# Peptides against a protein of PDB entry 3ZOQ: the designs that were tried, part 97

Target 1, 223 residues: chain A of PDB entry 3ZOQ
Amino acid sequence: QLLQDSWWNQLKEEFEKPYYQELREMLKREYAEQTIYPDSRDIFNALHYTSYDDVKVVILGQDPYHGPGQAQGLSFSVKPGVKQPPSLKNIFLELQQDIGCSIPNHGSLVSWAKQGVLLLNTVLTVRRGQANSHKGKGWERLTDRIIDVLSERERPVIFILWGRHAQMKKERIDTSKHFIIESTHPSPFSARNGFFGSRPFSRANAYLEKMGEAPIDWCIKDL

## One batch from the design tools (peptide; made by RFdiffusion4, then SolubleMPNN)

Design b2_p19_1_s3 (from b2_p19_1, 11 letters changed)
Fold by OpenDDE base, seed 1:
Structure b2_p19_1_s3 (fold): chain B 223 residues (1-223), chain A 19 residues (1-19)
Amino acid sequence: as target 1 above (223 residues)
Amino acid sequence: SAEELEKLYEEALKAEDVS
């Protein structure tokens, strides 16, 4: 996959490392022999939509949706026409309560990505019907590096860390420069324990304004 | 652990999302 210059400059050394070459070979086999999501062309969509320099906010996910036609290479996001997963529905509910946005008729978060919200999964591929099937295969090392280079950036970033999996990455973030918004996961199993009412969207925009940056238009238009 | 439970919850959600 071809990355834009800003990310390539930050990550090119990783792609030359043995772990990534092994990952690549594994993925070639997986895509040939199994049904893997997202489409191979969409694996790096998060980086395609949001350049290194344009990142304002990071929202970490675990791994892609493993159902047909769902994953589009962005954390929590689903392709238009796909039923909104429960966690995403809760995200939109919180969005509505937080800043008054209407619930969109689709689940695509591309509009966020285009505004500088890096929708990054820690693992970027998955086998159909097998959650976390590509865990521990090398993606985490690359995505950790993504977090690292953002943490090292002088211009501050806002990290939204829902749930403990994402929050485990907090140790990699220089909190002297960057802001962290933490809550429980939007999952129906955990949303009532802190996600609802956490107001991550207004809080993120408040930080952006303090930094002199344009806020995110979190409201998503219907398609 | 709470962490383990959250992982299970996320996995369960993904399983429910299968078409």
Scores: peptide ipSAE 0.087, ipTM 0.785, DockQ to the pose 0.429; fails the geometry check
Fold by OpenDDE base, seed 4:
Structure b2_p19_1_s3 (fold): chain B 223 residues (1-223), chain A 19 residues (1-19)
Amino acid sequence: as target 1 above (223 residues)
Amino acid sequence: SAEELEKLYEEALKAEDVS
């Protein structure tokens, strides 16, 4: 897929590396032989909606939803008309408690992405019904590079790291330059251990304001 | 519901911080 110029300039070297070529060939086979999510045209939606230069906030996820019609190429986000997954429901509950937003009637986070919230999964594809099926196939190396080039960017970024998996990426982030918001995962099995009440949305906006940047309008309108 | 439990379980499996 073609990326925006800003991302292409940052990642073009990765696409020429053997690991990515192998990943590409693997994906060609997978999409041909299996049901893979998201749609191939949506794999890089996070980068399509949010240019390298426009990134204000990063929210890391693990891998795409593996159910039919769910994955949108954005972490935690689901296509309109799709029932909100439990973690996403909890995200909206925290959003409501944090800054008073109404719970939307859909689960699309595209409005966040368009404002500079990079909704990045560490693995960008998955087989239907098989969570983590594309783990260790090369995506992590690319997405690590995405984190690296953002960390190297002069303009500060806010990284929201929910859960252990995301927090493991903290070592790649220059915390002298960038801001980190950490809590437990929004999953029902972990949300009550720290996610609820963590107020990541207001905290992110507070950092943006300190940097003289426009805050994110986290409230999502109904469709 | 069974569906809700299934989704709950799936989300838990994705969250590596679940103990």
Scores: peptide ipSAE 0.033, ipTM 0.659, DockQ to the pose 0.135
Fold by OpenDDE base, seed 5:
Structure b2_p19_1_s3 (fold): chain B 223 residues (1-223), chain A 19 residues (1-19)
Amino acid sequence: as target 1 above (223 residues)
Amino acid sequence: SAEELEKLYEEALKAEDVS
């Protein structure tokens, strides 16, 4: 996919590496032979909506939703008209309790992405009905590099790390420049153990203001 | 529902954080 210039400049070397070439070839086969999510044109939506320079906040997910019509290339986000997954529902519940936003009638987080929230999964594709089916195929190396280049950026970034999987990336983040918000995962099985009440949205905005940046309008309008 | 339960388990597994 064609990336914005700012991301291309940061990632062009990765795309030339053998691991990514192998990943690309694998994906070509997968999309040809299997039902893969998201749509191939949506794989890099997180980077499309949020340029390297415009990143203010990063929210890490694991891999895309594996159900029909769900994944749209943004972590935790689902296309309009798709029922909100449990974790996303809990995200909106926390959003409501944190800063008073109404629960939207859809699950699209595109409005966040357009404001500088990089909604990045560590793995960017998945087979239908097979969670983590593309784990260990090369995506993690690329997305690690995405985290690295953001960590190396002089302009501060806020990393929101929900759950242990995302928190494993802390070692890649220069905390002398960047801020990390951590809690348990929004999953129904973990949300009550720390996610609820963590107030990541207000905390993120507080840091943005301290940095002299415009806060994120986290409230999502109904469609 | 059974479907909802299945989704919950999938989300839990996906999260790798069930406790």
Scores: peptide ipSAE 0.034, ipTM 0.664, DockQ to the pose 0.139
Fold by OpenDDE base, seed 3:
Parts: sequence; structure tokens; C-alpha cells
Structure b2_p19_1_s3 (fold): chain B 223 residues (1-223), chain A 19 residues (1-19)
Amino acid sequence: as target 1 above (223 residues)
Amino acid sequence: SAEELEKLYEEALKAEDVS
């Protein structure tokens, strides 16, 4: 997969490191021997849709959905035609309550990505039916570097950190330059403990406006 | 801990997402 030039310039050194080569070899075996999600062509979709320079907002996820046809290389996002997972449903509920958007008839967040919302999972692949199966295999080091290079960027970024897993990355973010929006995870198990009512979308746009940037159109049109 | 509990919730979400 060829990354956009802006990301390549930031990450090219990582791809030459032994850990990534080992990860690459592991993935080759996994994709050959197992059903792995997302499609290998979609692994870096978050970086494909949102260049390094175009990043305005980062939303961190853990790892891809592990069901057939779900994952499309974007955190929390599912391909059109796929039933919205519970956490995504709650995201849309908060979106509706926050800024009045209608609930879309699909779960694709590509429109966000195209506007500069980096929908990044910390682990970018998963075995079918086996959540976190590729945890600790090297992705975290790469995605940590992604966070690092964004943190080092002069132009401010807004990091939306839902849940503790994402919030653990806060230490990597220079809060003197960047903004962080934190709440509990949109999971049905935690959404009522802080996610609902957190209004991350309006808050993100408020920061963007303060920075003199165009706000995100968070509302998603039906397909 | 609260952190551990939230991690469990997130893990449970992944299982539910495919159910």
C-alpha cells in the first residue's frame, strides 16, 4: 500500500524498522492462513482518506470489527449495508443530541475521514471472530508513532479519546498545542456513564472555529 | 479498577458488535 506523501514522509522510517518487518511477515502469514479483517487493501484507509496535513480531528479505536464485511479500515466505521454496531449506534445518538444530525441509514464514516477526521485504530488488523487477536504484534508501535508525529505537528489537532484504552495515549499528546476531548466509551456498557451528553462533535467544532479552521460537517447523508 | 472495568466494557463491545 502506497501512503500519501505526507504520511510517507512521517512514517517511512518506521517501515524500515525490524518491528514493522516482523509485523509485515506476520500479516502475510495471517492473511494467507486465516480470515483477516479488514481487507489487506483497506488496512491503511484511515491514512488514505486523511493525509497527515489534513488531519483536524483524531478519533482513536482499539482494533477493527472482526465480523464479515464490517471493517473498512476506519475506527468505528462499517461498510455500507452492514448493520450498525452498538457503539456506532450510540455515536449517532450522541451526534443527534449534540448537533441535531439525523441517524444515517448506514454506518460509514468515510465522510468524516474525507474532512480530516483521522479514524485510527491502535491495532489495524484482526482475525475473524477473535477480537484483539493481533494485539501486541507491532501495530501499536506504528500507531503510537502516528500519534507522536501528529503531536509534534505545529498545526493543532483535536484528539477525541473515548474510553480508557484511547485515553492511555494522552501522555503522548502535547496538550500545549493540541486539544483533547475525553469521555467514556460509546459502548452500551459505558455510554451512559459519560459518553452521552459529552457533546464531542460540537466541542470539536468549537475548537476548530477558535483555530480559524472550517468545522467538520458531522452529519452523514443516507446512501 | 475503573480503568480495568472500562477495558472489559470495550472488549465486550467487540463481541457484541458481531452478535
Scores: peptide ipSAE 0.109, ipTM 0.791, DockQ to the pose 0.428

Design b2_p19_1_s4 (from b2_p19_1, 13 letters changed)
Fold by OpenDDE base, seed 3:
Structure b2_p19_1_s4 (fold): chain B 223 residues (1-223), chain A 19 residues (1-19)
Amino acid sequence: as target 1 above (223 residues)
Amino acid sequence: SAAEEQRLYEEALKLENVD
């Protein structure tokens, strides 16, 4: 299931830094004392499924779903058998409208990840029922570095930035090399204000084709 | 070695004694 990982070469220096060690210690306490999502083994699934070298597209989220059984270490994605959250439903609606994909009977985006779509949250853990509870604890520094090393990569990347939070990372992206697709967030609060009709999937594939790369098969099969 | 680096990487991502 997991692809070979080239992230070590890009991130090894980060793991020895005090901020990351402090983050780890914090997380150890949190997981011991609280219910934290995702499962600790799934925290880095985005990196596991999509190596540094294999990244074609990046989709940034904020932090994991904070309900039981939802988060699987991939932005916007939920484990099979879990009801699709509103934002994810809207993502699939746009996917259907954009390129004609059927709405899958599950919410797992693993198939995207395996094709080179880095589904990265800026914060990789959350306390149950408490959105943003791990904001400002060190994850942002690591994930900023992830964005930075991708920006520094010679092979172009497509960044899909939904909403203000993701778009704040635009300043870290070398737009002379990389492509950015921006719209409002797929949240029901904002989706009708620009997300719907933004056609990020076909646009991403158009860039990939121009680069001579295989497009993403965005359509997700039922389980 | 590559294998050693992989082990170090896995160690870096692992939270000890975390459920």
Scores: peptide ipSAE 0.316, ipTM 0.816, DockQ to the pose 0.020
Fold by OpenDDE base, seed 4:
Structure b2_p19_1_s4 (fold): chain B 223 residues (1-223), chain A 19 residues (1-19)
Amino acid sequence: as target 1 above (223 residues)
Amino acid sequence: SAAEEQRLYEEALKLENVD
């Protein structure tokens, strides 16, 4: 699938840098030697589904799910047919309480991505069963640049920052232009401490409407 | 050209380069 998007103009300089070339070489070894998630074709799905110009909302995750068949290159999202992870279940619970959406029978957030929700992990690959195994290998530099170029964009973006890891990126975001929605992480360990009741979906749509943009249809239909 | 840039972009996203 060839993309006709605006990310190349924003990221072409990064792809030429040594760190990215080293990252690619590392990934070649990793994918050759052991099981890495997501599928190599799905690594950049967030960019595939949501062009630079189409980004309305950003939801930051840390790194992909590390279980079989789970990760699909979108933060918090899982492939259809996969059991919804605890954090995702809590996301859907908040979605239901916030704007009345039914809980979907799958965990794919592709419909959000297609509407301009950039579902970006800060690290885009992981070894099977080894959370954070590709932390500090170069992805963070690329994804920081993604955040930076979005921050530099004149058209405002809404950043949804769940938990401390995502909130650490706030320093890279020009809050004079862009909107930030912060709460605790949807993880069962933290959701009751602020995520539940934070109403990120209605708040995001309120910002979009204020900017004269179409709101996101956050409700996900069953497959 | 836009087409060339698009090819370069796709190449950059692949783990293996295609000659």
Scores: peptide ipSAE 0.310, ipTM 0.794, DockQ to the pose 0.018; fails the geometry check
Fold by OpenDDE base, seed 5:
Structure b2_p19_1_s4 (fold): chain B 223 residues (1-223), chain A 19 residues (1-19)
Amino acid sequence: as target 1 above (223 residues)
Amino acid sequence: SAAEEQRLYEEALKLENVD
């Protein structure tokens, strides 16, 4: 079920560090005693679907959806059959306006992940109904390292940074080598202030083409 | 070995408790 990929070589040293061991032990307790999302088997889905070498684009989120059945280990993504959250709806609206994709009848972004879009949250777990409940527990150090090793990669990466939280990670990215796409967050509270019309999907593909790489097929098929 | 690395990787990512 868990496939070894190029992430192991990049992150194995992190997994040996005390902070991660403590995080892991904390998570074992949390999953035993609380309702935690996503499913423990899905925590690292972003890494499972998109290997270190295959990353073309990174989309950063904060932490997983904290409602039942929503989170599937990919930023902004929800399992099929789950109502699309407001931010995700706005993402699809921008997708439609940007490159003409139809709005899918589900919210799964797995097709993006399989094409090299790393859908990474900075915090990878959350307690049911308690946003940011696992903030400051060690995830940020690991995910910072994920950003760092991507920044150090010779092959360029496109980082899509929606909102201030994601944009705070810009200082860790070598902008002489990698590309940054920034806008306000797709949340209903901020989308009209710059997210809509930012055209991140076509812009990302434009960079990929400049690098001689295949563009992402951002359009999501109905299930 | 590749098998050992796979085991270590799974151990690092997998939690003992399943929700």
Scores: peptide ipSAE 0.360, ipTM 0.837, DockQ to the pose 0.020
Fold by OpenDDE base, seed 1:
Structure b2_p19_1_s4 (fold): chain B 223 residues (1-223), chain A 19 residues (1-19)
Amino acid sequence: as target 1 above (223 residues)
Amino acid sequence: SAAEEQRLYEEALKLENVD
């Protein structure tokens, strides 16, 4: 018998709600009529790689990359063989400055996800070449619930909130119990205004250690 | 059952049902 996914217990009620059913119907049409990213099978990769109980860190993104072959269902992450987007490059630069990791030759953050880093976009799909094209269609309600159930969890979570969009979710997080790491966004337009030097990776690990949990191995090996 | 709920979960995450 299969072990039940811990996310099901947290989200099953959401999947039964009209908004989610309407979202699914919309997405069916979108995937049939438009080029939508990521692949429909990859939409929920963040939940697949990181169970509810295994979440240690949350990194919030806005919506998937909207270029061909980029998005893989994880915030900021790109499939191997794909050129690293500017924000991701800056993430790796900060990673190097923060804890000395080398810059990987790919942009996949799957290794983080497997260690308990929930790489969650607030919107989980996008039309090709049209950033935020699926904003306000229902994803935000589901992902808000994901944040809520994590906030309600007894075991603390570390939320890394880069930029204003992610930081708007802070109101949903019990900051008396959970840890927040905030800075400007890793985008080239904002990274120099606070992201660089924010040291989110070492700070996250410091909190994990204080909680008696294993730190994240943030360093990514070449493929 | 846990197995049944797991199937329901997987179906909920799919856009299209498997024929």
Scores: peptide ipSAE 0.389, ipTM 0.838, DockQ to the pose 0.019

Design b2_p19_2_s1 (from b2_p19_2, 13 letters changed)
Fold by OpenDDE base, seed 1:
Structure b2_p19_2_s1 (fold): chain B 223 residues (1-223), chain A 19 residues (1-19)
Amino acid sequence: as target 1 above (223 residues)
Amino acid sequence: AEAAARAAAEAARLAESVG
C-alpha cells in the first residue's frame, strides 16, 4: 500500500536523501540474505494505519520484536495468535487498572492505530533473534523527522514516552504546544518503578477532551 | 529475493506515488 498523502507530503524529501537510499539498499540485502522482521510489506504499518493529520497520540518503541510471527510494524503490538510479550502484558495490566479494560486474548494494537494512535518504533526493522541489529542504519533519522513534523503540526499531539530511550526524544517536541506523558518502561524490569499506576490512557483521553477531540477507545476486543 | 523485492517496493511505491 502507498503511504497516505499526508505522510508523503511530510516525508517525501527524506526518501530522496542519500541516507534513506543507502538504508533502502541495505534493507534489500538484509531481506534477501537474512530473516528480517517485520514482513517487508508491514514496515510502514504505523504510517499506513494513522495518517499525519489523524495522529492524536504517539507511543514510541525502540525496534520490532525479533521472533517469528511477532512484529507487525506497530510498536509493542504482536500479530493475533502470538503470545503476548512481557512488556505488552504489562501494558494491558495498566490499561485494566487505569480505565477498567479487560485483558484481550491477543496482542494486536491495530484498533489503537486506526483511532489515531501512532505506534512508532524508532528503528523499523530487525534481524531474527538479534535485537537492535538495524540500529544506526538510517531509520532513526527518518523517525526523528516523523517526530519533528508532528511537533511542527499546529494541532496538538500527545506523546507517551515510556522509558529513557523514548524520553530522549523529548528534546525534539515543542512542549509548549504538545502534551507529554512520561513514565518508566512497561518492561518487567522497570514497570514497578513507575509504569504501573502512571495511568497514561486516562491521562491521554483527558488531554484529548481538553483539545476538543474524541477520546481513544483503548479497550481491545477479543478475537 | 521476493522478500527483498517487497521491501524495495514499499519504498519504491512511495517514490512512484509522486506523479
Scores: peptide ipSAE 0.100, ipTM 0.738, DockQ to the pose 0.020
Fold by OpenDDE base, seed 4:
Structure b2_p19_2_s1 (fold): chain B 223 residues (1-223), chain A 19 residues (1-19)
Amino acid sequence: as target 1 above (223 residues)
Amino acid sequence: AEAAARAAAEAARLAESVG
């Protein structure tokens, strides 16, 4: 599976760095010895669905879902047929309240990705049943670079930063060019403290319109 | 074309190496 040309131009230097080579070697061992999610072919799905030039919106997650069949290489997204995780359910509740979309019968956010929503986790792999098990192994350096090169892009990007972890990346974003939408995390533990009612979807589209870009169709059709 | 091929190659190499 191939990364799009535009991402290669931005990230090629990272792939040559020792940290990334070490990460690759680590991943080889992990996938050989452990059950790792997502599928190795899906690790870079966020970059596959959304080219560097086509990014309109970024939604940051922490690391992939660690249950069987869940992760598909897109933050917050789950494969069709998989029960929607609590955070994703809350995302759809806010989507419904914000812009009137129906709650879909699946949890795949691929339709967003295809429209220019980069659904990026800061860590792109995880061991089965072990949240954050691949934290601090090199992914954060690569994904920081992804944020950096987007921040350096002349064409503005909208960053949706839910929760403290994502908001820590704000320091890497040139807010003179790019737009930030911040709230608490959609997790049941935090959603009532600011996520609900934050209306990130309508706000994102408002920014897109101001930039002269087509808005995102956030509504997801049933499968 | 060359850049696309290289990006694709890295993703493929990683996927193949860990797969």
Scores: peptide ipSAE 0.125, ipTM 0.740, DockQ to the pose 0.018; fails the geometry check
Fold by OpenDDE base, seed 3:
Structure b2_p19_2_s1 (fold): chain B 223 residues (1-223), chain A 19 residues (1-19)
Amino acid sequence: as target 1 above (223 residues)
Amino acid sequence: AEAAARAAAEAARLAESVG
């Protein structure tokens, strides 16, 4: 599938760099020898659904879900028909408490992506059953560049940073132009320590309205 | 057309190469 022209213009130099070529060669071996998620055609779905120019909000994840049929190339999102993972359930609980949305009967966040919510994992692939198995293999350099080019963009972006991993990227974000919403991670291990009640959805929309932009319709329709 | 053709290239090439 075609990357949006705007992302290609921002990232084309990265794809020519040795680190990315090495990553690509690694991925060829991994997909050939192991079960890797997401499907290879879905690796860049976050960029496919949300062009560089259309990004309004960024939600950072770590790496894809590592169970069968789960990952669809969007942070925290799962394909329709897949049981909602614990963190995603908590996201929807906060969504309900924050702005009154009903809990959807599926876990696909594609509707957010289509509205300008970049659902970006810092690592874009994973081995089946092995969380963080592709950490430190080159994805972080590419996704750091994605954050950098967004930070350099004149039109403001809202970065939602759940947990310490995502918050480590704050140093790459020009806070004179962009907005940051921080809380603990939606994981059951941390959600009650600050994620619940953080109201990231209404806060994001408040920033968008101040910028004269259309708010995100965060409510997800049942399928 | 040229930009679109190039933009399609890497994600598609990666998908094709690892798929």
Scores: peptide ipSAE 0.100, ipTM 0.720, DockQ to the pose 0.017
Fold by OpenDDE base, seed 2:
Structure b2_p19_2_s1 (fold): chain B 223 residues (1-223), chain A 19 residues (1-19)
Amino acid sequence: as target 1 above (223 residues)
Amino acid sequence: AEAAARAAAEAARLAESVG
């Protein structure tokens, strides 16, 4: 599981910092003593599928799904064969209403990641059944740096920020270069307050086209 | 390439160490 060379150049200094070493030690204990998601090999999947240079769009999540077999190291995404979580169902509903895509028979967003959609959680691990159990342990510093280096990149990025947690990262984004699409979270608790009808997919593609880049094929094929 | 390889290696080492 090698990070793309482009990410190493951007993040190498972080891996040498004490906070990351402490995080690593914490994770060793957690994976040894608890059931932790995602699989340890999948922790950095967002960076594996989408190189630093290939990032076109960023979709921020909070932390991984904490149920068995769900998390695959990509925000909002679930492994094939896994029931689509409520937020993901709402994402697909909005996708259908926005650009007419069919709702896929699975919840894997890998096809987005391969096209340059960085599906980044701010916290990259979670204890089974315990949402936010790894909050404040160091992941946020690393993922903040990921946002920072993308913000510093000359080539524009589109940041899709659903909900307050993601929107708190807006201060780190140079809006003179980058585009931000904001709405309420796709969660059933908030989706009707602005997420539905926000049309993030068509809006993202409109920005990409304006920049002379290929749009994302957001439609997901059945498996 | 070398720097990228190290980042990838760190991710791999982390995965191996916690897995």
Scores: peptide ipSAE 0.106, ipTM 0.731, DockQ to the pose 0.018; fails the geometry check

